Peptides against a protein of PDB entry 5D63. Designs and how they scored, part 4

Target 1, 292 residues: chain A of PDB entry 5D63
Amino acid sequence: SLRRGIYHIENAGVPSAIDLKDGSSSDGTPIVGWQFTPDTINWHQLWLAEPIPNVADTFTLCNLFSGTYMDLYNGSSEAGTAVNGWQGTAFTTNPHQLWTIKKSSDGTSYKIQNYGSKTFVDLVNGDSSDGAKIAGWTGTWDEGNPHQKWYFNRMSVSSAEAQAAIARNPHIHGTYRGYILDGEYLVLPNATFTQIWKDSGLPGSKWREQIYDCDDFAIAMKAAVGKWGADSWKANGFAIFCGVMLGVNKAGDAAHAYNFTLTKDHADIVFFEPQNGGYLNDIGYDSYMAFY

## One batch from the design tools (peptide; made by RFdiffusion4, then SolubleMPNN)

Design b1_p8_3_s2 (from b1_p8_3, 5 letters changed)
Fold by OpenDDE base, seed 3:
Structure b1_p8_3_s2 (fold): chain B 292 residues (1-292), chain A 8 residues (1-8)
Amino acid sequence: as target 1 above (292 residues)
Amino acid sequence: MKDLPFVP
């Protein structure tokens, strides 16, 4: 079963992703095929999949940027029916916005079936051009047609997954206490994380004894990421991953406050020093407290 | 838990 999370949804046949045109929040905004850049945010191409309670394999798909939902126009079962962004809610009963998502016959990609019409999300003609039509189209679960097969690249982690990544890290103190602030986290590429750091003004901030030292830098970075999230995305129900840690060195005679994020594969954490913007696998401290 | 009184 597909987990709740944020996904970049890529066609199985051509290098095209499901894109909400211009990231517009207007009802009826076309959803189209569009090129993407791996390991980047791809702003208009991120979708929060929210599982519907007590309805097997069925989700709403909320565009992160616009806060609108994938919608089959009039719920029509006709081949070529437009798929658009439309206002909605995560747990709607509107069958135009309910999507059954299950593995295709290849065992790797997914098919996206409208709950009501039983038609499938189709990249029409497998067109790889920017702005290519995505529509509801007749099909079956067992067909091998790549126009209706999609890879769900997970761009987020649950709080439990983040907790597990922390627990695997060798630089965690035996007295560690972690405090989880949210349920699902968009994990940023390092380039974006660094850009937020730069835009925060922290690179130009002067270290000052006690009044603006390591804890202030670390908290300012987390606040900057939080603000960036709020300013960048209209969807709700997720956060942007940025942790704060307090750590003690091996000798026990020094402590530090710093940030951390997740590696690309989401399996591990990497430490971030907000005083200089550096990423480190070992920051020289073992964490006894984190919040994220 | 340890405080951070003299930490960079």
Scores: peptide ipSAE 0.036, ipTM 0.766, DockQ to the pose 0.150
Fold by OpenDDE base, seed 1:
Structure b1_p8_3_s2 (fold): chain B 292 residues (1-292), chain A 8 residues (1-8)
Amino acid sequence: as target 1 above (292 residues)
Amino acid sequence: MKDLPFVP
């Protein structure tokens, strides 16, 4: 079954993603096919899938940027019915905004069925052009039509997945204590993470003994990422991944504070030094405490 | 310089 999380949703037939036009929060904003750039943030093309309690394989899809929800216009079962952004809530009972999402017959892609109408999200004519219509269309779960098949590229991790990634890392001290602050985390590309670091002013900040040293840099980076998240996205129910660690060296005579994020495949952590913007697989310390 | 003076 599809996990709760943030997804980039890509058509199985052509290089087109599900895009909320202009990222607008207005009711009735068209959801369209649009080109995307791999390994980038793709602002208007991220969707938070929230599973509905006690309803198998059924979700709301919240656009991360606008905070509005994928909505089948009037819940109509007619082929060609518009799919739009519309105001809503994560656990709505409105069947216009409830989507059953299950694997297609190919076992890799998903189909997205409206809970009420039983029609499927369709990239009309498989059109790869920017602004191509996405609509509700008749179909079946076992059909191979790529117009109705979608890859769900996971862009987030749960706190449990982050915890597991940390546990696999060899640079964790035997006394390690981790403190989880949120439930789901958007994982940023390193380029975006670095840009936030640059925009924070940290590259121009002067290290000063005790008054502005390693812990201040690490906390300032986390605060900058948090503010970036709040300023960038209108959806709720997730955080932006940026961890803080305290570590001790092998000799046990020095400690350091630093950041960390997740690798592209979300399986491992990578350390980030906020004093110079460097990414390291080994920062020279074993973590005895983290919060993220 | 990068280190904390604190040692656990």
Scores: peptide ipSAE 0.040, ipTM 0.781, DockQ to the pose 0.704
Fold by OpenDDE base, seed 5:
Structure b1_p8_3_s2 (fold): chain B 292 residues (1-292), chain A 8 residues (1-8)
Amino acid sequence: as target 1 above (292 residues)
Amino acid sequence: MKDLPFVP
């Protein structure tokens, strides 16, 4: 079963992703195929899949950027029916916005079926051009047509997954206590994380004894990421991953405050030093406290 | 000099 999370949804046949045109929040905005750059944000191409309670394998798909939902126009079962962004809610009963998402016959990709019409999200003619039509189309679960097969690249982690990644890290003190602040986290590419750091003004900030030292840098970075999230995305129900840690050195005679994020594969954490913008696998401290 | 006033 597909987990709740944020996904980049890529066609199985051509290098095209499900894109909300111009990221517009207007009702009826076309959802189209569009090129993407791997390991980047792909702003208009991120979708929060929210599972519907008591309806097997069925979700709403909220565009992160616009805050609108994938919507089959008039719920029509006619082949070629437009799929658009439309205002909605995560737990709607509107069948135009309910999507049953299950594995395709190849066991890797998914098919996206409208709950009401039973038609499938289709990249029409497998067109790889930017702006290519995405529509509801007749099909079956067992068909191999790549026009209706989609890879769901998970761009987020649950709090439990983040907790597990931390627990695997060798630089965690025996007294470690973590505090989870949110339920689901968009994990940023390092380039984006670094850009937020740059834009925060921290690169130009001067370390000053106690009044603006390691804890201030680390908290300022987390605040900057939080603000960036709030300013960048209209969807709710997720956070941007940026952790704060307090750590102690091996000798036990020094402590430090720093940040951390997740690696690309979401399996591990990497430490981030907000005083210089460096990413490190070993920051020289073992964490005894984190919040994220 | 310690960055933080406390350790575990």
Scores: peptide ipSAE 0.036, ipTM 0.766, DockQ to the pose 0.361
Fold by OpenDDE base, seed 4:
Structure b1_p8_3_s2 (fold): chain B 292 residues (1-292), chain A 8 residues (1-8)
Amino acid sequence: as target 1 above (292 residues)
Amino acid sequence: MKDLPFVP
C-alpha cells in the first residue's frame, strides 16, 4: 500500500507531473499536467498523501504549496469532469476529495480513483503540454491506458526512515542518542538547502569563541530551514529535513557541532558544515547526539 | 573551522 508521504506524481506515458496551476489556493484552481525538472523542488507539484483511517488504500492529496486538496468537481462521474484544488482537511469525509490509490496492472505505476465517483484521474489525451487538462474519467483498475497511470515518486521520509539512514552511517559513535522532532520530512535538493544557507546570513556570520561558535551555526541553520518551511508551504503535517549533530573525533579530544541531510535516494546521510556550506561524507567526527 | 571547547 502507498505510505503516507509527500509525492511528485508523474504520468506514466509522458514527462508531465500533476501540477496545481500557479500554486493558487483559490477554490476551483485547475490541476493540470506540467513539465518538471528532476532533482528540483517542483514547487506546485508536491502532494501530501494522508491515509484515511479504516478506509483501505484511500487518501486525501494536499498540495504542499497551496494547502488545498485535490477535488473532483461536484464529485461527478462524467468523463471529463475537472479536477481542481479546493479547501479541505486531511481527514475529510467529502468524497470529492477522497482518492483510492493502488498499483496499476504494470506493478510500478498507480491509478488514482475518486472514492465516490469511481472514475480515475486522467491526463486528457496524454497531452504533455503545460496546462494540459487533468480530469476524472471512466476506467478500470486493470486497464493499461497510460493516461490514467501515475508514478508516485517519494520526496519525503518518515522519521523511522531517517533513523534507519543514520543507523547505516559509519560515523556514528557507540554512545549515540537520536531525538526525533517530527513525523514526516520533505528532503530538499542540495541546491535548495544551500540557498537557504545563503539566505540565512550564515555565510557572513562571524565565528566568536563560545558566544557564536559551531553549535550556534548548526542551530541557526536548522532554524533557517524551519523558517523557510513555514514561509514557503501552506500545508501542515510535515517538516523540512535538517538535522543537528554533536560529534567527537577519533582521538576523543575534540568535539564539533554540524548539520546533516539525506542523500538523493534517502538511503544515507550527508554532513553539512554550516560554517562554510560544504557537504561531506566524512566530517571527521563520530556523532554521539542528533536531533532532527 | 572551529570545534567545541568541551569533550563529552
Scores: peptide ipSAE 0.040, ipTM 0.785, DockQ to the pose 0.702

Design b1_p8_3_s3 (from b1_p8_3 with F1S H4V)
Fold by OpenDDE base, seed 2:
Structure b1_p8_3_s3 (fold): chain B 292 residues (1-292), chain A 8 residues (1-8)
Amino acid sequence: as target 1 above (292 residues)
Amino acid sequence: SKSVPYTP
């Protein structure tokens, strides 16, 4: 079954993603097909899928940018019914905003069925143009029509997945203690992570003995990422991944504070040095403490 | 934290 998380949702037939037009929070804002750039943030095209307790394979889909929800207009079962952004809540009982999401017959893509109408989210005519209509349309779970098949590219990790990635890393001290601060984390591309670092002013910050050294840089980076998250997204129920570590070298005579994020496949961590903006597979220290 | 010097 589909896990709670943030997804980029891409059509199985053409290079088009489910896009909330202009990222607008207005009720009735069209959801449309739109081009996307791989390995980028794709601002208006991220959706938080929240599973409904005790309703199998059923979710609300919250647009990360606008904080509004995917909504089938009037809950109509007519083919061609508009799919829009609309105000809502994560655990609503409104069937216009409840979506049953299960694997298609190909075993890789998903179909998105409205809980009430039993129609499917359809990229009308498979149109790959920006602004193409997305609508509710008649269908069945076993049909192979690519207009109604969607890849769910997971853009976030659970705290458990982050913990597992850390546990696999060879640069963790035997006394390691991790402190998990949130439940679900949007994982940023390195380019976005670096841009936040640049915008924070850290590249121009002066290292000063004790008063502004490694721990200050590492905490400042985490604070900058947190602020970026709060300022960028209207949806709630997730955080932006940026960890802080304290580590000790092999000789045990030096310690360092630094950051870390996750690799593209979410399976590993990569270390980030906030004093110079470098990404490293080995920062020269074994972590005895992290919070993220 | 560990009782060791923190590096620059």
Scores: peptide ipSAE 0.092, ipTM 0.781, DockQ to the pose 0.193
Fold by OpenDDE base, seed 4:
Structure b1_p8_3_s3 (fold): chain B 292 residues (1-292), chain A 8 residues (1-8)
Amino acid sequence: as target 1 above (292 residues)
Amino acid sequence: SKSVPYTP
């Protein structure tokens, strides 16, 4: 079953992703095929899949940027019916906005079926052009047509997955205590993480003993990421991953506060030094506390 | 809390 999370949804046949045109929050905004850049944010192409309780394999799909939901126009079962962004709620009963998402016959891609109409999300004619029509179209679960097959690339982690990544890292003190603040986290590319760091003013901040030292830098970075998240995305129900750690060195005579994020594959953490913007696999400290 | 100093 598809997990709750944020996904980049890519066509199985051509290098095109499901895109909310211009990221607009207006009702009726077209959802279209659009090119994407791997390992980037792809702003208008991120979708929060929220599972509907007691309805098997069925979700709402909220565009992260606009906060609007994938909507089959008038719930029509006619082939070629527009799929648009439309205002909604995560647990709506409106069948125009309910999508049954299950594996296709190839076992890797998914098909997206409208709950009411039973038609499938279709990249019309497999058109790879920017702005290509995405529509509801007749189909079956076992058909191999790539126009209706989609890869769901997970761009977020659950709190449990983040916890597991931390647990795999060798730079953890035996007394480690972790504190989870949210349930689902968008994981940023390092380039975006760095840009937030730059925009925060931290690169120009002066280290000062006690009054503005390592803990201030680390907390300021987390605050900057939090604000960036709030200012950038209209969807709710997720956070932006940015951790704070307190660590002690091997000798036990020095402590440091620093940040961390997740690697691209979400399996490991990488340390971030907010005083210089550096990424390190070993920051020279073992963490006895983290919150994220 | 830990008693080690936060010097960095």
Scores: peptide ipSAE 0.098, ipTM 0.775, DockQ to the pose 0.188
Fold by OpenDDE base, seed 3:
Structure b1_p8_3_s3 (fold): chain B 292 residues (1-292), chain A 8 residues (1-8)
Amino acid sequence: as target 1 above (292 residues)
Amino acid sequence: SKSVPYTP
C-alpha cells in the first residue's frame, strides 16, 4: 500500500505533474497538468497523502503549498468533472476528498479513484501542455490508459526511515543517541538547502570563540530551515529535514557541531558544514548525538 | 556533551 508521505505525482504517459494552479488556497482552484523540473521543489506540485484509518488504500491529498485538498467537484461521477483544490481536513469523511490509490495493472504506476464516485483522476486527452485539464473520468483498475496512470515520487521520509539512514552511516559513534522531533520530513535538494543557508546570513557570520562557534552555526542553520518551512508551506503534519549532530574525532581529542541532510535516494545522510556551506561524506567526526 | 575540546 502507498505510505503516508509527500509525493510529486507525475503522469505515466507524458511529462506532466498534478499542479494546483498558482498554489492558490481559494476553494475551487483548478488542479491542472503542468511541466516540472527534476531535482527542484516544484512548489505547487507537492501533495501530502494521509491514509484514512480503517479504510483500505484510501487517502486525502493535501497540497503542500496551499494547505487545501484535492476535491472532485460535487462528487459527480460525470466524465469531465473538475478536480479542484478545496478546504478540508486530513481525516475528512467527505467523499469528494477521499481517494483510493492503488497500483495500476503495470505494477509501477498508480491510479487515483474517487472514493464516492468511483471515477478516476484523468489527464484529459493526455494533454502535456501547461494548464491541461485534470478531471474525474470513468475507468477501471485494469485499464492501461496512461491518462489515468500516475507515478508517485516520494519526496519525504518518515522518522523511522531517517533513523535507518543514520544507522547505516559509518561515521556514527558507538555511544550515539538520536532524538526524533517530527514524524515526516520533506527532503530538500541541495540547491534549496544551500539557498536557505545563504538567506540565513550564515555565510557572512563571523566565527567567535565560544560566543558564536560551531554549535551556534549548526543551530542557526536548523532554525533557518524550520522558519523557511513555516514561511513557505501552508500544510501541516510534516517538517523540513535538517539535522544537528555533535561529533567527536577518531582521536577523541576534538568535538564539533554540524548539520546533516539526506541524499537524493533517501538511503544515506550527507554532512553539511554550516560554517562554509560544504557537503561532505566524511566531516572528520563520529556523531554521538543528533536531533532532527 | 562529551568532555572533549570543541573545534572551530
Scores: peptide ipSAE 0.084, ipTM 0.778, DockQ to the pose 0.194
Fold by OpenDDE base, seed 1:
Structure b1_p8_3_s3 (fold): chain B 292 residues (1-292), chain A 8 residues (1-8)
Amino acid sequence: as target 1 above (292 residues)
Amino acid sequence: SKSVPYTP
């Protein structure tokens, strides 16, 4: 069963991802196949899958950038019907925007079936070119046609997954208390996380005893990431992962405030020092408190 | 104790 989350959706046959053309919020904007760059944010190619309560394996797909939803034009069952971005809501009853997503017969990829028309999202002719048509097309769940098979690469974590990653880390104090602020988090590549740090002005900020020291840097980074999220994405219902930790050293005579994010595989946390932009597996402190 | 100031 597909979990709620943000996905990069890649064709199983060719190196093409589901892309909202120009990231436009206009109704009827084409959804197309487009090349992507691994380990990058791929701005127009991220989709929030929201499961529909009491409708098995059925979701809306919201483009993270535009805030519009994947929509089968007029809900038509005709092969070749355009799939577009269109205004909508996460829990719509409009069958044009409801997608049943289940594993294909290969057990790794997914097929995306329109709830109403029962046609499948199809990369027409398996065309790997930028701007290739994506359309509704006839098919069955058991067919092996790679034009209708998609890998769902999860780009986010739930709060529970983040909590579990923290719990596995050896640099957590026995008195640790975590405070979860959101439910789902886009996990940024380090390059993007670093760029936000650079753009925040923190690299040029001067450390000053108590008036602007570790806690100020850590909170400023958290605020910068939050603002970046709000300014960058039109979709709602998720946050950008950037944690704040308070920690104490082994001797118990020094305390530090710092940030953390998740590793690429989402299984572990990595510490981030906002005073110098460094990523560390061991920051020299054991966390007794975090919020994220 | 966790009352140590956060100065680093």
Scores: peptide ipSAE 0.116, ipTM 0.773, DockQ to the pose 0.161; fails the geometry check

Design b1_p8_3_s4 (from b1_p8_3, 3 letters changed)
Fold by OpenDDE base, seed 2:
Formats: C-alpha cells, sequence, structure tokens
Structure b1_p8_3_s4 (fold): chain B 292 residues (1-292), chain A 8 residues (1-8)
C-alpha cells in the first residue's frame, strides 16, 4: 500500500506530472499535466498523501505549495469531469476529495480512483503539453491505459526512515543519541539545500572563537532551512529535512558541530559543512548526538 | 573540546 508522504506524480505514458496551475490556492484552480525537471523541486507538482484511518488505500492529496486539495468537481462520474484544487482538510469525509490509490496491473504504477464516483484520474488523450487537461474518467483497476497510470515518486521520508539511514552510517559513535523533531520530511535536492545555505548569509559569516563557531554555523543552517520551509509551502504536517550533529574525532581530542541531509535514494545520509558548503561522505567525526 | 575552524 502507498505510504503517507510527499510525492511527485508522473504519468506512466508521457513525461508529464500532475500540476496545480500557477500553484493557486483559489477554489476551482485546474489541475493539469505539466512538464517537470528531474532532481528539482517542481514547486506546483508536490502532493502530500494523507491516508484516511480505517479506509483502505484511501487518501487526501494536498498540494504542498497551495495547501489545497485534489478535488473531483461536484463528485461527478461523467467522463471528462474536471479535477481541481479546492479548500479542504487532511481527514475530510468529502468524497470529492477522497482518492483510492492502488497499484495498477503493471505492478509499478498506481491508479487514482475517486472514492465516490469510482472514476479515475486521467491525463486526457495522453496530452504531454503544458496545461493538458486532467479529468475524472471511466476505467477499471485492471486495464492498462497509460492515461490513468501514474508513478508516485516519493520525495519525503518518515522520521523512522531517517533514523534508519543514520543508524547504518559508519560515522556514528557508539554513544549516539538521536532526537526526532518531526514525523515526515521533504528531502531537498543538494542544489536547493545549497541555495538556502547561500541565501542564509552563512558563506559570508566569520568564524569567531566560541562566540560564533561550528555550533552556531550548524544551528544557523537548520534555522535557515526551517524558515525556508515555512515561507515556501502552505501545506502543513511535514518538515524540511536538515539535521544537526555533534561529533568527536577518532583521537577523541576534538569535537565538531555540522549538518547532514539524505542522499537521493533516501537510504543514507551525507554530511554538510555549513562553514564552507561542502558535502562529504566522511566529515572526520563520529556523531554522538543528532537532532532533526 | 576544540572545534573545526572556518575554512573558506
Amino acid sequence: as target 1 above (292 residues)
Amino acid sequence: MKDLPYTP
């Protein structure tokens, strides 16, 4: 079954993603097919899938940027019914905004069925153009129509997944204690992470003994990422991944504070040095504490 | 403990 998380949703037939037009929060904003760039944020194309308790395989889909929800217009079962952004809540009972999401017959893509109408989210005519219509359309779970098949590329990790990634890293001290601050984390591309670092002013910050040293840099980076998240997205129920670690060197005579994020496959962590913006697989310290 | 200094 599909896990709670943030997804980039791509058509199985053409290189088009489910896009909320202009990222608008207005009720009735069209959801359309739109081109995307791999390994970028794709601002209007991220969706938080929130599973409905005790309703099998059923979710709301909240647009991360607008904070509005995927909505089948009037819940109509007619083929060609518009799919729009509309105000809502994560655990709504409104069947216009409830979507049953299960694997298609190919075992890799998903189909998205409206809970009420039983019609499927359809990229009309498989149109790959920007602004192409996405609509509810008749279908079945077992048919192979690529207009109704979608890849769900997970862009986030749970706190448990992050914890597991840390635990298997070779640069963790035996005394390590981790502190989890949130439940679900959007994982940023390194380019975006670096841009936040640049915009924070840290590249121009001067190291000063004790008054502004490694811990200040590391905390400033985490604060910058947190602020970026709050300023960038209207949806709630997730955080932006940026960790802080305290580590000790092999000799045991030096300590350091630094940041870390997750690798592209979300299976491991990569260390980030906020004093120079570098990404490292080995920062020269073993972490005895982290919070993220 | 000694920390790592700024290295631009």
Scores: peptide ipSAE 0.047, ipTM 0.794, DockQ to the pose 0.177
Fold by OpenDDE base, seed 1:
Structure b1_p8_3_s4 (fold): chain B 292 residues (1-292), chain A 8 residues (1-8)
Amino acid sequence: as target 1 above (292 residues)
Amino acid sequence: MKDLPYTP
């Protein structure tokens, strides 16, 4: 079963992703195929999949940027029916915005079926050009047509997954206590994380004994990421991953406050030093407290 | 315990 989360949705046949045109929040904005750059944010191409309680394998798909939802125009079962962004809610009962998402016959890609019409999200003609039409189209779960097969590249982690990644890290103190603040986290590429750090002014901030030292830098970084999230995305129900840790050195005579994020595969954490913008697998401290 | 400062 597809997990709740944020996905980059890529066609199985051509290098094209499901894109909300211009990231517009207007009702009826076309959803189209568009090129993407691997390992980047791809702003208009991120979708929050929210599972519908008590309806098997069925979701709403909220565009992260616009806060609008994938919508089959008039819920029509006619082949070629437009798929657009439209205002909605995560747990709507409107079948125009409900999508059954299950594995295709190849076992790796997914098909996206409209709950009401039973038609499938289709990259029309498998067109790889920017702005190519995405429409509802007749099909079956068993068909191998790549026009209707999509890879769901997970761009987020649950709080439980983050917790598990922390638990696997060797630089955790025996007294560790973690505090989870949110349920789902968009994990940023390091380049984006670094850019937020740069834009925060922290690179130009002066370390001052106690009045603006390690804890101030670490908290300022988390605040900067939080503000970036709020300013960048209109969708709700997720956070941007940026943790704060307090750690003690091996000798037990020094402490430090620092940040951390997740590795590209989401399986591990990497430490981030907000005083210099460095990423480290070993920051020289074992964490006894984290919040994220 | 003491905080470890960043020193360029």
Scores: peptide ipSAE 0.048, ipTM 0.794, DockQ to the pose 0.135
Fold by OpenDDE base, seed 4:
Structure b1_p8_3_s4 (fold): chain B 292 residues (1-292), chain A 8 residues (1-8)
Amino acid sequence: as target 1 above (292 residues)
Amino acid sequence: MKDLPYTP
């Protein structure tokens, strides 16, 4: 079954992703096929899948940027019915916004079926052009039509997954205690993470003994990422991943505060030094505390 | 314990 999370949803037949046109929050905004750039944020193409309690394999899909929901126009079962962004809530009972998502016959891609109409999200004619129509269309779960098959590329991690990634890292002190602040985290590409760092003013900040040293830099970075998240996305129910660690050196006579994020595959953490913007696999300290 | 100084 599909896990709660943020997904980039890519057509199985052509290099096109499900895109909310212009990221607009207006009711009736077209959802279209659009090109994407791998390993980038793809702003209008991220969808929070929220599972509906007690309804098997059924979700709402909230556009991360607009905060609106994938909506089958009038819930119509007619082939070619528009799929749009529309205001809603995560746990709506409106069948226009409820989507049953299960594996296709190929075992890797998914099909997206409207709960009410039983039609499927379809990239019409498999058109790979920007702005191509996405519509509800008749189909079956076992059909191999790539117009109705979608890869769900997970762009977020649960708190448990983040915890597991930390636990695998060799630079964790035996006395380590971690504190989880949120439930689901969008994991940023390093380029985006670095840009937030630059925009925060930290590159020009002056280190001062005690009053503005490593802990202040690390906390300022986390605060900057949090603010960036709040200012950039209209959807709720997730955070932006940016951790703070306190570490001790091997000699046990020096400490440091620093940041960390997750690697592209979400399996490991990478350390980030907010005093210089560097990414390191080994920062020279073993973490005894983290919060994220 | 001491922290690391800033090194640009």
Scores: peptide ipSAE 0.047, ipTM 0.794, DockQ to the pose 0.162
Fold by OpenDDE base, seed 3:
Structure b1_p8_3_s4 (fold): chain B 292 residues (1-292), chain A 8 residues (1-8)
Amino acid sequence: as target 1 above (292 residues)
Amino acid sequence: MKDLPYTP
């Protein structure tokens, strides 16, 4: 089944993503097709899929930006019924906000069926224009119509996946202890991560012996990312990935504190030096402790 | 362990 996570949901037929118009939290805000830029944050187009316990392949879809949920208007089975953002909860019993998500006949894309109406999320006419209507529409699971097929591009990692990525890295000390602080993490593009770093004031901060050195920089970066997350997104139940590591050099006579994030494919970590904003595959230290 | 000054 589809894993819990944050997804960018892209039409299988045209380069259009499921977009909550203006990221508005108002009930009834249209969900529409909209262009997107690969490897960017795509603010209004991120959806947290929360699996419903004991209901096979069924989820709520929470817009990360607005904190509202994908909602089939009045749960109507009529073709052309509006799909909107609406207030809700992750584990609602409201069938207007429950979506069965399973693989389409092509084995790669998904179809999104409303639990109650049994209609499917449809990019009407396959329109690639910004603001194109997304609606509930009649269909079947085995149809090949690309208007109802969606790619779920995963934008987050679970704590277990992050742990696995760290474990694969060659720059981990034999005494390593990791401390997991959250369950699901939005992984930022480097450009966004760097922008947060810039906005934090760290580029202008002066290294000072003990009073503001490597640990202060690393913790300040994590704090900046945390604050950015809180200020940017209204949805709950996820964090923004930014780790802190303590490491020791090969000689064992020096230590350093630094940050890390995940690579684009989420399979590996990359080190981030908060004192200069650099990304490194080898920072010259082996980590004996991390929290993220 | 010693915290060394940052170097590029």
Scores: peptide ipSAE 0.045, ipTM 0.786, DockQ to the pose 0.134

